Peptides against a protein of PDB entry 7AE7. Designs and how they scored, part 239

Target 1, 321 residues: chain A of PDB entry 7AE7
Amino acid sequence: KVYKDLREFLEVLEQEGQLIRVKEEVNPEPDIAAAGRAAANLGKNQPAVFFEKIKGYKYSVVTNVHGSWQNHALMLGLDKNTSTKDQFYELNRRWDKFPVPPNVVKREAAPCKENVIDKDINLFEILPLYRINEQDGGFYISKASVVTADPEYPDDFNKLNVGTYRIQVKDRDRVGIQALAMHDIAVQLEKAEAENKPLPIAITIGNNPLVTFMASTPVGYNQNEYEFVGALQDGVPMDIVKSDLYDHLYVPAGSEVVLEGHIIPRVRTVEGPFGEFPGSYSGARLQCEVKIDRITHRTNPIFENLYLGIPWTEIDYLMAL

## One batch from the design tools (peptide; made by RFdiffusion4, then SolubleMPNN)

Design b2_p25_6_s4 (from b2_p25_6, 17 letters changed)
Fold by OpenDDE base, seed 1:
Structure b2_p25_6_s4 (fold): chain B 321 residues (1-321), chain A 25 residues (1-25)
Amino acid sequence: as target 1 above (321 residues)
Amino acid sequence: MEEELRRKIEEENKRRNAAAEAAFL
C-alpha cells in the first residue's frame, strides 16, 4: 500500500486499530502531552492519537503517528505484525531503488493549495499550538518536513533538502529554527548569510508518512529525500508541487499546512528550552529566525506533531531503522 | 486498546497534577 498523504495513512491506522480518536474537547495543556505519554507507555501496539476538538482552537491535532513498530510496518505498506527484522530487510531492498524521481503536479491538483493566507498571518489560527512538555520555553512544531535549497545552485534538484528541525513559534508570523552545523540546512544558510541574503524556506506539516520518515533520515547533500520516498514506495513516485513564493522549492502535494518564508540573514534569537532528549532538556540557545510570508493549507488542516519524552517515543521509532 | 489508553491518560494526568501540587508547596 502507498499513501498520498497523512489522511490516507490515518485511515489505514484507524482500520488496523492503530489510531484512537479523542472526540471530547481537550485542553491543549496538559491533555495532548499526557495522551502522548500514555500512548508511549502502552509498550506495544502504540496507536496514533487524534484530537478532534481542542479548546480555543478550530482544527485538530494528531500525535504518535510513527509511535510503534506496528505503525512503522503500516507506513511501509506491510502487515502491522511484520517483524522489525523483516521491516529492515524490506526498507533496505527498497532503498536500492533510489533514485525514484517525484511527479510534479499542477497547483490546482495539489491539496496543500486549497486555501491561501498571504496577509495578517497568524500561526495560532491555523495550528493548535501547545507545549509538548510543561517546562518547554514555548510552542514547538516538532514534526515538520523543512524544504530548503542551495543558494548557489537553486535549480539543482539533487541539492534540495527536506529535513526535520526543532522549530519554536516566536510570534504570529515568526519561528525559531535549530539549524545545527551537521545539518544540510546549516550549509545552505551559511552560503546565504555570506552574501547577507535571506534563505528561502518551506516548512511543511502533516505529510505522507514516508516523507516525514525521510526528512528524519540523514542522506547525502547531493541526494534528494523525495527520490528516496519514491524508492521506499517500492518505485511509485511521490507527488510534489512548486511552492507559491519560490520557483526552486517543491513541497509535498498532500501537505496539511505549508509555511512559506525566509530565514532572516545574520539574525539569532533566543529559542528553548525544549525536552528533546530522554529525560532532559536542551538549554536555551541563540537560533535562526524565520519570517513566514505565506501559508497554504488543506481545508480543516490536521496539525501533526511529535510527542517527546523518556524512551520509547515516536522519535525513537523514526531513528531506529 | 482505547480503554487502556484512557486509563493511562488518567494515570498521567494524576501524576502531572500531583507534581504541580508538590511544586506549589
Scores: peptide ipSAE 0.235, ipTM 0.749, DockQ to the pose 0.038
Fold by OpenDDE base, seed 3:
Structure b2_p25_6_s4 (fold): chain B 321 residues (1-321), chain A 25 residues (1-25)
Amino acid sequence: as target 1 above (321 residues)
Amino acid sequence: MEEELRRKIEEENKRRNAAAEAAFL
């Protein structure tokens, strides 16, 4: 089984008994984080948790999408009871199919383009933002697939990077992003900042689960994560679409939300604290700042976000293979 | 599984509420 988007995956999770739908209105705090922790504490068969109604918000939230070995098997289109060993063997078998080039679809064919916000941008209107942990210094987008390119080689598709980074909401149209020196985005940002230029960025939320998996998986600087997604789809290309602002950035055609903007050159602002590690908050750090210039989104977009806390949680499953 | 999750959500909510009450005391 191959999934075009998050919605097709959530449907399969629900059919397989690996998604729990919360239909009653919940408070964004503490109810979402409480449910994420409760799901993690099941110890096995941990389901996704889908919240249809969030108090004070218009749209839905889903958490714990990758939060179990069963969900990971289903992501690969395998039987949910496939052993971790057999999942590993199948992943490696498919990995050898790299590269599988994506299909570039027309703008009109891309679900992520159904709606556009190009003025009066307010992230709180499009994303049901909440604190993941009570001690978090703000609202985090923790499961975005962030698209950037090499500013020296913008037309080199092999240098297009799709990565997962810690993103703190700073204002209605601004986010902090943690670009560590070990990340490909930091290399690209260094090149842009050398020229005192903005780095173009697309922050994509609510993707095909293999896009999220590959964005969390380290690959070579000259390897494209979308070409690995096609490999992990057993040779079926994924669908991508050109960003609205940038000719050289491509986003997943099925993304629930796409935040298009730029990293402001040579600006650093205080970010954190955030509960990255069990029982330790990463201290406040100076991080990069992104201005959001355009949003595209599906009708009734689903905010996919990660629950982070004491292991074993969703991030541990994303990093385990 | 849904019933067990619902029970654990209720337990976690009770734990969080008790911790919040204890932090205000």
Scores: peptide ipSAE 0.293, ipTM 0.789, DockQ to the pose 0.038
Fold by OpenDDE base, seed 2:
Structure b2_p25_6_s4 (fold): chain B 321 residues (1-321), chain A 25 residues (1-25)
Amino acid sequence: as target 1 above (321 residues)
Amino acid sequence: MEEELRRKIEEENKRRNAAAEAAFL
C-alpha cells in the first residue's frame, strides 16, 4: 500500500488494531502526555493514540504514529507482523530505487490548501498545543517536516531540504527552531544570515508517514527527501505542491497544516528547556526565530505530535532506521 | 487494548498525583 496522507495511514492503523481512538474530551495537560506514556508502556504493540476532542481546542491530536515496529511495517505497506530484519531488507531494496521524482500537483488538487489564514495568525486556533513534558518551557511542535532551500541555489531541487527539528511555540505567529550545525538547514541559514536575508521556511505538520520518516533520516545535502519517499513507495511518486509564499518551496500535498514563513536573520531568542529524554532537560538556549506569515490547512486538521517517554519512544523508532 | 490503555492512564495519573502531593508535603 502507498499512503497519500496521514489520514489514509491512520485508517490502516485503526483497521490493524494499531490505533486507539479516544472519543471522550480530554484535558490537553496532563492527559495527552499521560496517554502517550501509557501507550509507550503497552509493550511491543504500541498503538497510535488519536484524541478526537481536546478541551479548549477545536481540532484533534494524534501521537505515537511511528511508535512501534508494527506501525513501521504498516508504513512500508507490509504485514504488521513482518520481522524487523525483513523490514530492513525491504527498506534497503526500495532505497536503491532512488531517485523517484515527486509529482507536482495543482493547488486546487492539494488537500493542504483547503483553508488559508493570512491575517491575525494564531497557532493556538489551529494546533491543540500542550506541554509534552512537565518542565518544558513551552509548547513544542516535535514532529514537523520542515522545508527549506539553499538561498544561493533556490531552484536546485536536489538541495531542497526536508528535516525534523525541535520547534517551540513562542507567540501566536512565532516559533523558535533548533538548527544544529550538523543539519542541512544550518548550512542554508548561515548563507542567508551572511547576507542578512530571511530564510524562507515551510513547517509541515501531519504528513504521509514516509515523509515524516525521511525528514528524520539523514541524507546527503544534494539529495531530496521527496525522491527517497518515492523510492520507499516502491517507485510510486509522492504528491507535492508549491508553497503559497515561495516559488522554490514545495510541501506535501496532503499535509494537515502548513506554516509558511521565514527565519528572521541574526535574531536569537530564548528557547527551552525541553525534556529531550525523561529526567534530562536541555537548558534554555538562544535559538533561531521563525515568523509565520501564512497558514494553509485541511478542514479539521489533525495535529500530529511526537511522544517523548521512556527509551524506545517514537523518536527511537524513527532514528533506528 | 483500549481498556489496558485506560487502566495505564489511570495508573500514570495516580502516580503523578501522588508525586505532586508528596512534593507539597
Scores: peptide ipSAE 0.116, ipTM 0.686, DockQ to the pose 0.037
Fold by OpenDDE base, seed 5:
Structure b2_p25_6_s4 (fold): chain B 321 residues (1-321), chain A 25 residues (1-25)
Amino acid sequence: as target 1 above (321 residues)
Amino acid sequence: MEEELRRKIEEENKRRNAAAEAAFL
């Protein structure tokens, strides 16, 4: 089975008994993080947890989407009881299908384009933001697929990067991003900053599960993650759409939310602390700052966010394959 | 699974509330 978006995957998780729906109104803190921890602590068959109602917010949250081997099997369109060995075999078999070029859909056919916000941007109106860990210095977007291009080769689709980065909300229209020197985004940012230019960026939230998986999987600088998504879909192309602000950036057509903006050149601001591991707070560091210039989103957007805590959590499953 | 998840949520909330109370003491 192939999924066009997060919603089709959540439907399958629910049908397979791998999603728990919380219909009661919850407090953003501590209830979301408590439920994520509770799900991780089930030991086997850890479900996604979908919160329909969050106090003080309009929209829903889902967590632990990749939080089990059963969810990984279903992501690959396999039986939920497929062994880790057979999942790995099937992953490698499909990997050899690279490249599978994506379909570029029209703007009018892309669900991520249903709504537009281009003025008075407030991330808190679109995303039900909460602290993931009790001691976090702010709100984090921890499961975004971040799209950037090489500013020297903007028309080279093979250099289009889709990666997962730690993102702290800094203001209504600003986020901090951790661009480490080992990441492709840091190479692209260095080129932009050499000329004192902004780096164009699209931060995509709530994607089909293989986009999120590939954004968390290291590939070569001249390899496009969308062409691997098509390979992992057993040769079925994924659907992408052109960004609204940039001709050279393409986003998943089914994204729940797309934050379009730019990394501000040569600006660094204090970010953190964030509880990546229990007992090791990454201290406050100077990180890049993104200005959000435009939002596109689906009607009733689902905020997909990662639960982080004592291993094994969803991040450990995303990194284990 | 849902009932077990609900029970574990209640246990985790109880732990967090007790930790918060202990931090105010």
Scores: peptide ipSAE 0.196, ipTM 0.726, DockQ to the pose 0.038

Design b2_p25_7_s1 (from b2_p25_7, 15 letters changed)
Fold by OpenDDE base, seed 4:
Structure b2_p25_7_s1 (fold): chain B 321 residues (1-321), chain A 25 residues (1-25)
Amino acid sequence: as target 1 above (321 residues)
Amino acid sequence: SAEAARREKLAAEALAEIEKWLAPK
C-alpha cells in the first residue's frame, strides 16, 4: 500500500486497530498529552490517537502516528505484524531503488491548496496548539517536514532539503526554528545570511508518513528526500506541488497545512525550553525566526504533532529505522 | 476563538519570561 497523504494512512491505521478515535471534546491541556501517555501504556501495539474535537479550536489533532512497530509496518505498506527484522530488510531493499523522482502535480490537483490564507495570519486559528509537556516554554510544532533550498543553487532539485526541526510558535505569524550546524538547513541559512537575504521556507504539517520518516532521516546534501520517499514506496513516485510563494520550493501535494514564509536573516530570538524526553528539557537558546507569509491548507486540516511519552516516545521509533 | 486568543497570550507571556531569563544579568 502507498499513501498519498496522512488521511489515507490514518484510515489504514484505524482499519488495522492502530488508531484510537477520541470523539468527545478534550481540553488541549492536559488531555492530549494524558491520552497519549495512556495510549503508550497499552504496551507494544501503541496506536495513533486522533482527537476530533478540541476545546477552543476548530480542527483536529493526531498524535503517535509513528508510535509503534505496527504503525511502521503499515507505513511501509506491510502487514502490521511484520517483524522488525523483516521491516528493516524491506526498508533496505527499497532504499536501493533511490532515486525515484517525484511527480510534480498542478496546483489545482494538490489537496494542500484547497484553502489559502494570505492576510491576517493566525497560526492559533489553523493549528490546535498545546504544550506537549507541562513545563514546555511554549507551543511546539514538532513533526513538520521543513522544505528549504540552496540559495546559490535554487534550481538544483538535488539540493532541496526536507528536514524535521524543532519549531516553537512565537506569534500569530512567527515561529522559531532550531537549525543545528549539522543540518542541511544550517548550510543554506548560512549562505543566505552571508548576503543578508531571507531564506525561503515551507513548513509542511500532516504528510504522507514516509515524508515525515525521510524528513527525520539524515541524507546527503545533494540527495532529495522526496526521491527516497519514492524508493520507500517501492518505486512509486510521491506527488509534490510547487509552493505558492517560491518557484524553487516544492511541498507534498497532500500536506494538511503548509506554512510558507522566510527565515529572517541575522535575527535570533528566544526558543525553548522543550521537553525532548520525559523529565529532561533542552535549555532555552537563541534560534532563527521564521515569518509566515502565506498558509495553504486542506479543508478541516489535521494537526499532526509528536507524542512524547513513557516508556517509548514516537521519536524513538522514527529514529530506530 | 477566545481560547485561541488566550493561548496566544500565554505563548507570548511565556516567551517574554524566557527572554528575561536569557538576558544578561
Scores: peptide ipSAE 0.063, ipTM 0.624, DockQ to the pose 0.049
Fold by OpenDDE base, seed 1:
Structure b2_p25_7_s1 (fold): chain B 321 residues (1-321), chain A 25 residues (1-25)
Amino acid sequence: as target 1 above (321 residues)
Amino acid sequence: SAEAARREKLAAEALAEIEKWLAPK
């Protein structure tokens, strides 16, 4: 099974008993985080949790989409009871199919383009933002696939980067991104900042689960994550579409929400604190600032977010080893 | 061989990340 978008995956998760729907209206805090933690405590068969109604917000949240080995198996189109070893073997087998170039679809064919917001941008109207931990210094977007390109080689598709970064909402149209030196985005930003130019960016939320998986997987600077998604789809290309603002940035055609904007050159703002795990918060750090200039989204967009703070530093550390 | 080892590393890192999401915190 190949998934075009998050919704097709959520349907399969529900069919397989790996999705819990919360139909009652919940408070953004602490209910979402509490329910996510509760789901994590269910042991090995951790379901995704879909919150249909959130007080003060129009749209839904889903969390813990990748939160079990069963969900991971289903993401690969395997039986949910496939062993981790066999999943790993299958990942490695499919990796040999790289590169599998994506299909570029027309704007009119891309579900992420169903709605446009180009004025009076307010992230809080589109995303049911919540604090993952009570002491978090703000609202985080934790499962976004962030698209950037090399500003010196904008037309080199192999240098298009799709990465996962910790994003803090700063204002209605502003987010901070933690771009560490080891991230490809940091290399691209350095080049832009050398020229005192903005770095074009598209922050994509609620994707095909393999896009989210590859965005969290370190690849070579000259390798495109979308071509790996096609490989992991066992040779089936994924669908991408041009961003509205930038001809050189391509986003997943099925994204629930796309935040298009730019990293402001040579600006750093304070991030955090962020609860990486219960009882532990990262110190305040400086992060890049992004202005959001345009939003495209599916009708009734689903905000896919992390259920718990992940120590990004541990992921970064593992990527550095 | 080098590419196979790289792929194995990347897949292992990706799986380890998923495991971190799975770990009860």
Scores: peptide ipSAE 0.010, ipTM 0.356, DockQ to the pose 0.016; fails the geometry check
Fold by OpenDDE base, seed 3:
Structure b2_p25_7_s1 (fold): chain B 321 residues (1-321), chain A 25 residues (1-25)
Amino acid sequence: as target 1 above (321 residues)
Amino acid sequence: SAEAARREKLAAEALAEIEKWLAPK
């Protein structure tokens, strides 16, 4: 089984008993975080939690999509009861198929392009934001696949980076991003800032689960995460589409929400704190700032966000394979 | 929405408190 988007994966999770659907209207706070913590108490087979109705929003939220070994097996198109050993074997077998180049689809064929917001941008209206942890100093987008390119080699597809970074929503059209020196985005940003130029960026939310997996998996600077997604799909190419603002940035065709903009050169503003693990908070720091210039989204977009629960979080599973 | 406006206000207040903490004493 290969998934084109998050929705196809959520359907399979539900069919396999690995998704709880909350049909009652919930408040963004405290209900989403509370329900997440409650789901963590369901044992080793923690389901995804899908909130159909969020008070004050027309949109849904899903959490804990990658939050179990069963969900990881299903992500690979395997039986949900496939052992961790067999999952690892299959992942390694498929990894050797790299590179599998993606299909570039037309704008009209890409679900992420169904709706456009290019004026009066308000992230608080389009995303049902909530504090994940009680001590969080703001609202975070924690499962975005962030697309950037090398500003010296914008046409080199092998240098296109898809990564996962901590993103704080700071204003209607501004987010803070944590670009650490060990990340490929930091190399690209350094090159842009050396010339005092903006770094083009696309922040993609609600993706094919293998895109999210690869965005969380370190690869070489000259290796494209989309070509690994095709490998992990056992040789089936994934679908990508050109961004609206930039000819050199490509996003997953099936993304629920795409935030297009730029990192402001040589600007650092306060960000944090965030609980990266239960009971473990990173301090406030000066971080990069992104201006959002355009949003595209699917009709009735699903906001996928990270679940941080005890004893195992989604990040533990994303890093364990 | 009224909820979006509440979230916007909370985000701004949180950042303002952190900025005070980071300000040179």
Scores: peptide ipSAE 0.473, ipTM 0.874, DockQ to the pose 0.049
Fold by OpenDDE base, seed 5:
Structure b2_p25_7_s1 (fold): chain B 321 residues (1-321), chain A 25 residues (1-25)
Amino acid sequence: as target 1 above (321 residues)
Amino acid sequence: SAEAARREKLAAEALAEIEKWLAPK
């Protein structure tokens, strides 16, 4: 089984008993975190948790999409009971198919292009933002696949980077991003900042689960994550589409939300703290700032976000799940 | 081969990142 988007994967998770649907209206805080902790306490069969209704927001949230070995097996299109060992062997076997070039689809064929916002941008109207942990310094986007290119070689598709970075919402149209020196995005940002130029960026949310997986997997600077996604799909190409603002940036055709913008050169702002691990918080740091210039999104976009909170003994949310 | 070892390392790193997303037991 190959998935074009997050929605096809969520359907399979639900059919396989690996997704819990919360139909009652929840408060973004603390209910999302509490329900996520309750789901975590279900043991080895940790399901994804889909929140249909969030107070004060129009759209839904899904968490814990990759939260079990069963979900990981299903992501690979395997039986949910496939052993971790066999999943590893299958992953390694498929890795040998690299590179599998993606299909570039027309704009009209890309679900991520169904709606456009290019004026009066407000992230809170599109994303049901919440604090993941009680001590978080703000709202975070934790499972975005961030697309950047080498500003010296913008047409070199092998240098197109798709990575996962910590993103804090700073304002209606601004986010802070953690670009560490070891990340490919930091190399690209350094080149842009040397010339005092903005770095083009596309922050993609709610993707094919293999895109999210590869964005979280370190690869070589001259290796494209989309070509690995095709390999992990056992040789089936994934679908990508050109960004609206930049000819050299390509995003997953099925993304729920795409935030297009630029990293502001030589600007650093306070970001954090964030609970990266249960009971562990990174301190506040000076990080780069992204201006969002355009949003494209699917109709009724699903906000996929990470949940890593400490288990609370809130038995009451186990009964609501 | 060095290439096979690289692939095994990358696959192991990918699985380790997914394991971080697993809820605490």
Scores: peptide ipSAE 0.009, ipTM 0.353, DockQ to the pose 0.015

